# Designs tried in a protein design run: peptides against a protein of PDB entry 6GMG. Part 80

Target 1, 331 residues: chain A of PDB entry 6GMG
Amino acid sequence: DSDDRVTPPAEPLDRMPDPYRPSYGRAETVVNNYIRKWQQVYSHRDGRKQQMTEEQREWLSYGCVGVTWVNSGQYPTNRLAFASFDEDRFKNELKNGRPRSGETRAEFEGRVAKESFDEEKGFQRAREVASVMNRALENAHDESAYLDNLKKELANGNDALRNEDARSPFYSALRNTPSFKERNGGNHDPSRMKAVIYSKHFWSGQDRSSSADKRKYGDPDAFRPAPGTGLVDMSRDRNIPRSPTSPGEGFVNFDYGWFGAQTEADADKTVWTHGNHYHAPNGSLGAMHVYESKFRNWSEGYSDFDRGAYVITFIPKSWNTAPDKVKQGWP

## One batch from the design tools (peptide)

Design b1_p24_1 (made by RFdiffusion4)
Fold by OpenDDE base, seed 3:
Structure b1_p24_1 (fold): chain B 331 residues (1-331), chain A 24 residues (1-24)
Amino acid sequence: as target 1 above (331 residues)
Amino acid sequence: SLPTPAPRPPSSVLDAYMDSMRAK
């Protein structure tokens, strides 16, 4: 949220991207060049490539969230989020472990909690659920049929999600997706939609009523997944950044990474697309850059964040923003 | 250098978007 944010200019539909650059084991390019790639690879609607609209370019200009925004077609609501937390590891480490030299008790507990999350298992859970949803979608021509299929799939797998309330994000996500209702989108036909995944990194210590230590070093009890379902209650995520631990220190509020619907079975080989900051070519931050990172690079995150959630949403099958295979960089 | 994530959009924009999503 800055007044120096600029919407990237339009790129000709037939303009090919320049080669990406390596950066910390990931592929990197300036936002304008990503638009070129996007138009060639991801822009297709009903098999026809499209020029990125001014509205889409404006969405993209918001940085990391902009990448997810332009590809999902909506600003992330993060309501259907999954994670994996090793409760036994957490308890054992707290009981038997000790703070490092110079580490406070609060810092130790926050670190142990962060390390007790398994990013790969969280991602796997989201993929599992997305697969179930896709099976429920494929032959459903109204929401009722979709919900019935979904319940049957969950019952067959003895999945705890079958016990969720009908109004829960899990069951309500589809009908709350704008593109589902659009004539050129789902047109209220679930079989025209598919589940997609993105990830959000954020800070656990967002409760202003909690201790300063939790705001500085993390809240070990916050944003844990529910047992059985893996669902994370994101209602308390208010995009509040980590509190500084020293004078002059500052942290960013969130990071978003777009996965889509890649079919690569090896999580380590999946590609995550994200941006560094909002586009400010004439400002102090400079031009926005887009990164295509492997899962290891994405899931590692930054010290700004101690939580990672994997979120499911939906896009029309006619969109190509979530292809089966994503390649890093260009060509 | 490591990338720094972008800030959230203005609250007014987000609120308007959320309101639109809740509309039936």
Scores: peptide ipSAE 0.033, ipTM 0.640, DockQ to the pose 0.054; fails the geometry check
Fold by OpenDDE base, seed 2:
Structure b1_p24_1 (fold): chain B 331 residues (1-331), chain A 24 residues (1-24)
Amino acid sequence: as target 1 above (331 residues)
Amino acid sequence: SLPTPAPRPPSSVLDAYMDSMRAK
């Protein structure tokens, strides 16, 4: 029951975190302890450590999405999303493969589609684009200059994104970022902003007009990236969970993981921060826990989801929620 | 294979958020 959600109390600014503990190959801690770490490591504005505000603590209390929310400064809109899909693998497996024992045709097709996505390539595409954007931002002092720089960078790289419409989420993402327009944020100066990345796991079979089988086992044709650009149309993602295949079965609607702007070149060594559920210390769900997972652990996901997208947004450079290096756990 | 956590209850995080927004 969402009514059981509680905003975590404030933590003293200088309170040091307790040690994290290992959990399924990732570092885990209770939300209150994450707030302590956040204040020590990620809270800095213009180099000054900050106490997490009540508003930020409230955002965080919403669970997995809350981690991305508090670090990005806005609720995820997921408009600029990337993925990688191997069309040839998908076609070949459908043609030459067959359902496993006890597997329905729909289940087979859904599984094959899920397995045809490459999480690492999707992540690398997002990083590539974020890098291009950051170069375009670096010395641009108005949006026009940013857009001109962006087009030049894309042309130099012969990137298909150069052909996107001016109204595309790709080109409109910066101006649609609240912190870009804030006086203490970007103040309408692109050079004060940087691109950051988060990831969303979700279910493909969300179309209520489609077959029940697609809702239970996945829609093989849904949420594929556009060829060349890697852009995923997220407009039909309504946060609808997978349909149960048996009585009493239920699935989570989504999962979010925060990456930020880590510079680690090896994807397998990058750290992703996420939460389990909304904070309900006095409810059946219990206290919220925060996880810091390596890419392998994050990208594996859950059976609840058959899609992973890597999303680009922007934060002010003055924020330290997306440092170059993220250390897993504490100490 | 990677170890997986125990099954967790279904969540409607966005629903909770929307409810919160409507209550304000």
Scores: peptide ipSAE 0.025, ipTM 0.632, DockQ to the pose 0.042
Fold by OpenDDE base, seed 1:
Structure b1_p24_1 (fold): chain B 331 residues (1-331), chain A 24 residues (1-24)
Amino acid sequence: as target 1 above (331 residues)
Amino acid sequence: SLPTPAPRPPSSVLDAYMDSMRAK
């Protein structure tokens, strides 16, 4: 499987990227060229460009997850995930809707559930929470101060997250971030960190003990956000792909998209960076490609997936992997 | 070992697929 994965070679720090290929509202390039762009635009530590290290290049080589990995500084744990689900729409469509011609009941229910998720509202919820967290971080010089600020902010907004347990991923996310503890990172100072966002697409029907129909067409009850908070329990996400509905059919296990900390208020104008597969230039898959897509292109996803989650993590403010503005493509 | 994404079709196929979805 991933045995053919190869770490991309180092690129000189001064090498400029070749132009990206525009395609249907997104920009595409080979992974080596993305490394060049990354070094020019996103590599800065304390305002100084850095060559992508061998370790970072190895992370990147893992494909779509690699893009999020190299920019967030850690392999995604997906513990602090948000989504939006319209329960009323779901119930109404199940009651009053009808299966399409040739569509089974299970297929109909799975489709209706998928369509009842609102990707834009899920994204906006994550942005809202990230903003609250950033306010709590601003003048907090220890974790205790951060947590106190966070609780005050939530109380002021009457946010249901205020009722989460102290051990919840919501409150423990910062302390569990490796870069927060690093001397050249946060150095245990919350005010040196900022909240960032990435997204994961995955399949709901992952329970092997459930019906075959749920594995093929989706589990309508799986991975729904909790009311009020919007939190999604990701503990049952085991990166299991959709089951084939016909012989020879196969599906991808997941997709990751990096947003960071863009300040663009219009969701449709935000840029999401993602990859296609692990880097295998000498294998059948070929070289890894990196895409920079607008939100519409990202959020549409693929038939491989029926769930989208928007996840919050943290990076040091000294990193430039999550700038306020992201320019699509090159130049 | 860390999870890796499964193979995806070539970019040209993906582009066509995405375009078709937007047209619907």
Scores: peptide ipSAE 0.045, ipTM 0.689, DockQ to the pose 0.043
Fold by OpenDDE base, seed 4:
Structure b1_p24_1 (fold): chain B 331 residues (1-331), chain A 24 residues (1-24)
Amino acid sequence: as target 1 above (331 residues)
Amino acid sequence: SLPTPAPRPPSSVLDAYMDSMRAK
């Protein structure tokens, strides 16, 4: 699918970025210039700047997922995902609402379901859980200690996550993180790791055995968060795009946005980093561009997607890919 | 190399998004 994908060339470690281009609340630049910024701001390991490796540049070249990939250190598995869904709003709108002029019943139901998700509350839930995890990590020097701390924290907060199975993504996420096991990463020491967040936009109507209407207009029942926990079962997400409603129409399969571990309390002021497509400077898509968007810009998404999930993973504290403060654009 | 999915966005998707933002 990406045969014309090209790995961006290396950038000198000391090369400063060119100014980003502001555009409707976001900052935009070409991928090579993002590499320059990344090396100056996010590349630090143990406080020392690093040149983006060929492997990292290759990861980055995959587009929106590449931004999350290079900053998280692994291809997104999306196993520990959170969202917020207003069931009462959904039921009420289905009961009392009516399709718009020219809108089919299936289209109406899909739209109502999409609108019943609250991106801000979903993000808030992920941040809440990440905070709990970070407290559990802080003084834990083995996985057992981490898990014990986590259970205690959840019990203190009367959080429904305390009832999750030991094999659930919630409890297994840390040990399944490659950087946790790396010598220069966590080295199997939870206290050397921190929780980070990214977001994925995707299509609900991915079941090929379902009706064509669900594939075209969304599956209202798919990818809803579990009550109490907010966990979304992502096992059926296979990166299948929305089905076209007319000949020649095509939709994007997914979008990823990197948040990391920003401490900004106001969600609206948080910065999300994402890419438009894989790097194909000699192809029809052209060069990859990287965007730094405010939450408003990110959470709005595209018509290609009717679901948003906020995912927790882990990175070593020694990495600077998830700083407390992210500055939008350059300079 | 690991087999990894790659996004397949049309080049005009972001432009359409920006246009929508401009209209606000």
Scores: peptide ipSAE 0.030, ipTM 0.693, DockQ to the pose 0.057

Design b1_p24_1_s1 (made by RFdiffusion4, then SolubleMPNN; from b1_p24_1, 13 letters changed)
Fold by OpenDDE base, seed 2:
Structure b1_p24_1_s1 (fold): chain B 331 residues (1-331), chain A 24 residues (1-24)
Amino acid sequence: as target 1 above (331 residues)
Amino acid sequence: MYPMPAPKPPQSILDSGYQSQLAA
């Protein structure tokens, strides 16, 4: 019950974190200790540490989405999402493969679709696009200059995104970012902003008008990236969890992981920050824990989800929530 | 324009996921 959610208390600005503990290849800590780390490492505005505000602590308390929320400065809209899907593999496996013993046809098709997504390629596509956007931002002092730069960069790379409509999430993402318009943020100056990345895991079978089998085992045709661009239409993602396949079974609605703007070229060495559930220290779920996972651990996901998207948004360069290097755990 | 969803706190993700992974 969401009514058990509690906002974590404030932590003194200069309080150092306790050591993280290893957990299944991840670094784990309780939410209040993450706040301590956040204040020491990620809180900086114009180079000055900040205490996490009550509002930010409230955002954080929502769990996995809260980690992305507090670091991006806005609740995830997921509009500019990328993935990679191997259509040939999918078609070939459907044609030449067969259900496993005890596997229904719908379950087989859902599994084949899930396995046809490549998380690493999806992540790399998002990083590629973020790099292009960052180059376009660098010396642009108004939105028109940014858009012109972006089109030039895309043309130089022969990128299919150059053909997107001016109203598409790709071109509208910056102007729709609240921190871009804030006086102490971008102040309408693109050169003060940078592109950042987070990831969302979710269920494909969310259409209530579709078959029960799709809701239980996945919709093979849902949330595929557009050819050439890699863009995923996220408009049908309503945070609906997978339907149970047996009595008493339940699934989680989503998972979010924060990457930011790490420059590590090896995907396997990148660090993803996420939470387990909303903070309920006096409830059945208990205190929220924050995890810092390597890409392999993050991208593996859970059976609750059959889609992974990598989303681009923007933050002011004056924020330190997306540093070039992220260290896993503490110290 | 995509509507902004209201914040929805997830259930215990990692506990369920780890249990499933350990059982496999």
Scores: peptide ipSAE 0.025, ipTM 0.671, DockQ to the pose 0.084
Fold by OpenDDE base, seed 4:
Structure b1_p24_1_s1 (fold): chain B 331 residues (1-331), chain A 24 residues (1-24)
Amino acid sequence: as target 1 above (331 residues)
Amino acid sequence: MYPMPAPKPPQSILDSGYQSQLAA
């Protein structure tokens, strides 16, 4: 019950973190200790360390989404999402493949669809687009200049995104970012902003009007990226979990991982920060834990989810929640 | 203004994932 959620207490600004613990190739710690690390490493505004505010601690307490929330400065809207789907692989496997022993046709199709997504290529696409956006932002002092720069960059690269509507999430994402409009943030100056990336894992079979099989085993046609652009229509994502296949079985609604703006070229060396559940130290779930995972550990996901998206948003350059280099764990 | 859906925090993600890996 969401009623057991507790806001973690404040941590002194100068309190150093305790060492993280290794957990299945990840670095793991309790939420209070992450707050300590966050204050030492990620809290900087205009080069000055900040204590995590009560509001930020409340956001963080929501679990995996809370990690992305506190670092991006807003609740994830997931509007500008990218993925990569191998249509040829999907069609070929459906045609030439066979269900496993005991696997239903619907289960087979759902599995084949899941396996046809390429997380690495999806991440690469998001990084490519973020790079283009960052170039467009660099010397733009108003939104019009940013949009003009963006169109020029896309034209130079012959990118299909150049054909998107002006009202699309791609072109409207910056203006719809609260921190862009904030006086101490972007102050309506694109050159003060930078593109950042987070990832969401979720279930494809969310349509309540669809067959029970799609809700249990996935909808093979749902949440596919558009050809050429890689854009995923996230409008139908309502945070509905996978339906149980047996009595008593339950699945989680989503997972979020924060990447930010790391410059590490090797995807496998990038660090993704995420939480296990909302903070309930006095409840059955217990205290929230925060994990720093390598890309391989993050992208593997869970059986709860059959879709992954890489989402672009923006933060002020004055924030240090998305540094060029992220170190896994502590010390 | 579409009311931002109240964030529904995930339950124990890692526990569910771990159980799924052990069953696989």
Scores: peptide ipSAE 0.026, ipTM 0.644, DockQ to the pose 0.087
Fold by OpenDDE base, seed 3:
Structure b1_p24_1_s1 (fold): chain B 331 residues (1-331), chain A 24 residues (1-24)
Amino acid sequence: as target 1 above (331 residues)
Amino acid sequence: MYPMPAPKPPQSILDSGYQSQLAA
């Protein structure tokens, strides 16, 4: 927690947003204006607009994670995460490639590993799995029915996820979702829930027992997806930032982007919503800004991060925080 | 893939102090 974090004030339910401004191919606005947009577009519960509650505004004030938090209804657990890694490319580049001028061996290996991840394929895998889950949720009125449906769907597709343990994040994610158990949420009815997606950017070199080089330049072996499933073990992600490579250098611990349940088939046209930092209007960081980025802008990430994961969670269908179509900016 | 000129956007500095909900 930062002492200078402030909860944005309430916005009248009928207040329309000011126009967003372009920011390097993104749509950008201040957090207060995003609240206005959120109330007009995403706030609906059972078809009725809602004012963003104080609790939700507090969640939002946490920055990029706050955007995902307010829209998913819970702080991200990141347990059901997917990525795509090209092992052949990685091995080939390590074998046949060479460090650039001035690049250390560790830096070279870290870079090659980072470049061996395919963000688009990782996102596609998450969407594929979310689609399977949504089919399994349909007409399932208890968890047992959902799980049976899910196993059948996976078997039909010969998906390696069918071999996951019943206690795995894949099978346990629904039951562990608070909104699934809420009376006004899922009410323990899977058919009232839908799968949604967000993304996390983070640093691979988080092991304090590893070499300094791994902490500075990345751990090439860390946070790789399991073959066949695409699942990433996120248990070692402790929100530890990249270590400085030079004096005075500092890195951010993570970034989160909200996708939801957009149906746009072209990944490049999908919109990702994220924040720049926690809301500190009276502090050095200033007011929080919210960005709506296209996939390319989001997936590019920052030098602070060498991993991107695409995470599945669930929200009630009665929420409109994950609509089929997301429009960038306002109006 | 048309590379959009992506100058480094503002970095996300987030409060990580809130404990995430753990799976039961």
Scores: peptide ipSAE 0.036, ipTM 0.601, DockQ to the pose 0.052; fails the geometry check
Fold by OpenDDE base, seed 5:
Order: structure tokens, then sequence, then C-alpha cells
Structure b1_p24_1_s1 (fold): chain B 331 residues (1-331), chain A 24 residues (1-24)
């Protein structure tokens, strides 16, 4: 019940976090303690610590999406999304594989499709593109210069993204970022911005006009990346959860994980920050908890989801919500 | 109104998965 959501109270700027709880390679804490850490580590604007504002605390209170929201500065639009899908594996398994005992054909096809996505390659593609974008941003002082630089970089790398339409989310993402236009943000200067990454887990079978089987077991053809570019059309993602396969079964609508702009080359050593649910300390859900997970813990996801997208957005370089290095937990 | 996430599955699911990976 959304009516139970509460905005976490303000934390003093100098309040140090309590130790996080380590658990199976992840670190976990209550939302108020994350706010304390955030103020010490991620709150910096132009090198100066900031208290998390009421607005930011309200954004954060929305749970997993709130973590991405507060750190990116905007509610996720998910327009510039990447994934990796092994079409050959998919076709081969459909042709030569068979349903498991008790598995329906639709369930088999949905599972095979899910397993044909490579989360690590999807993440790496997003990082590759973000790197290209950052090079294009570095010395560009207007959007035209940025776009020209971007096209040149793509041409030099023979990247299929060079063939994208000018209206593509790939080329429009920067101009559609509110913080780019803000005077105390990018101020319309691309060189003041940097590309950052977050991830969304969601369900493929969201089309209400499709078969019930697709809604229960996944749509094998939905939300595949375009060959060469890795771009995923997210326009049909409406936060619709998986349909129950049995009475009483329920699934959640999505999960979000914040990566930012970590420079760690080993994907397995990267840290992903996410929340469990909206903050309801006096409700049935309880207080929101924040997790800092390694990639293996994040990318594993849940049975609620059969898609993982890695999304690029932008933040001002003056923000410290996406540092080069993220330390897991506290201290 | 922005969409809010429904409650996530219990953390124990991830924990159990992790344990399984370590045991394998």
Amino acid sequence: as target 1 above (331 residues)
Amino acid sequence: MYPMPAPKPPQSILDSGYQSQLAA
C-alpha cells in the first residue's frame, strides 16, 4: 500500500554511519543509515558535502528505484538501454532442446530466452558505450559538438550505433537529461556531464493482448537487443509484473540497481546499490533496506524477472553520486 | 504518481542462491 510510504527523517551532516551487515558478499543497512553514508561519501557537490534534502529523501523512500533516482537526479526513463542476447544459442536450444519434466512448451521457450541473455556482456556493452560518450563529452561545449564527436568516435570504432537515427535515444539522451540544462548542473555544456549506468530487472511478458502463457512464462521475442548496437526498445515496458502461474503466487514489478561510473575493470568486483521496497516503517513492509551487492549478486536477479537492461544516463561531473571507486559497506 | 516497487522476494532467496554457487 503506497499510503504507508514515509519519507525518512533528515540525518545530521556529520553523523557517521553504523556498520553495515555483511551477508554473502553483499552489505546491507537500513535506509537511514544509508543516508548517513550517502552524506559522507556521495553527497558532494563541487567537493562539498551536502545534507540529503527532503526531496532527495522522498525520492529515496520509493525503494530500489529510489536509490537510482536520488543518485541520478531523475526518475529513471530507461530509454537508452543495452543488453546482450545470443541468438544462435537461442535458436539452437529451441531446435535441439526439450522441455524439462513437467515444463510446458511456453515455459521452456521463456526459460531458453531468459538464459540466452548474457548479463555480463550487456553490462560491458553499456560500459563501452558510456566510455565512448564520455570521450565525446570531454571537450564539447555545446550539444552540436558533442554529437559530432560522438559520430566521429563511433565511425573510428566502426560501431553500429553510428547508423542510429538522430531521434534515437542514443543521440537524444543528453538533451533530455534535466540536470544537463540546469544552471548549477551542466548548464548546456556537455563537458560538465558524464555518462553513468544503472540496471533494471523486469518482466518480458507484459503485453496484455498476448497469450496468457507469455504473461506467465515470458515472451521470448520481447525486449531483445538490436544486433550490432545492443539497444533495447524499452517503450513497451510498463512496469507490469509477471502473471501468477499458480493460485496465490505473486511477482514484483521491477528492480533497479545503481552502478554509476565505477572504473573497476573486473565486472565481478563492481558494486551495485539497490533497495528492497518503499520505506514503510510503521506498515507491514517495514523499513526500507539498502543493499550494496557485487555484480554476481545483482545480476542473479529473481524469478520475477526474465530481462535485465543496462541503462545509460548522465549526471553533472560536480556530483559525487558516481565515483570512480565504490567501497562496499561501512567502514 | 511515480510507480513504486512491490515488495521484493525474501533476501534468503538470493542468499540460498549464493550458497548454492559456493557449494558447486
Scores: peptide ipSAE 0.037, ipTM 0.676, DockQ to the pose 0.038

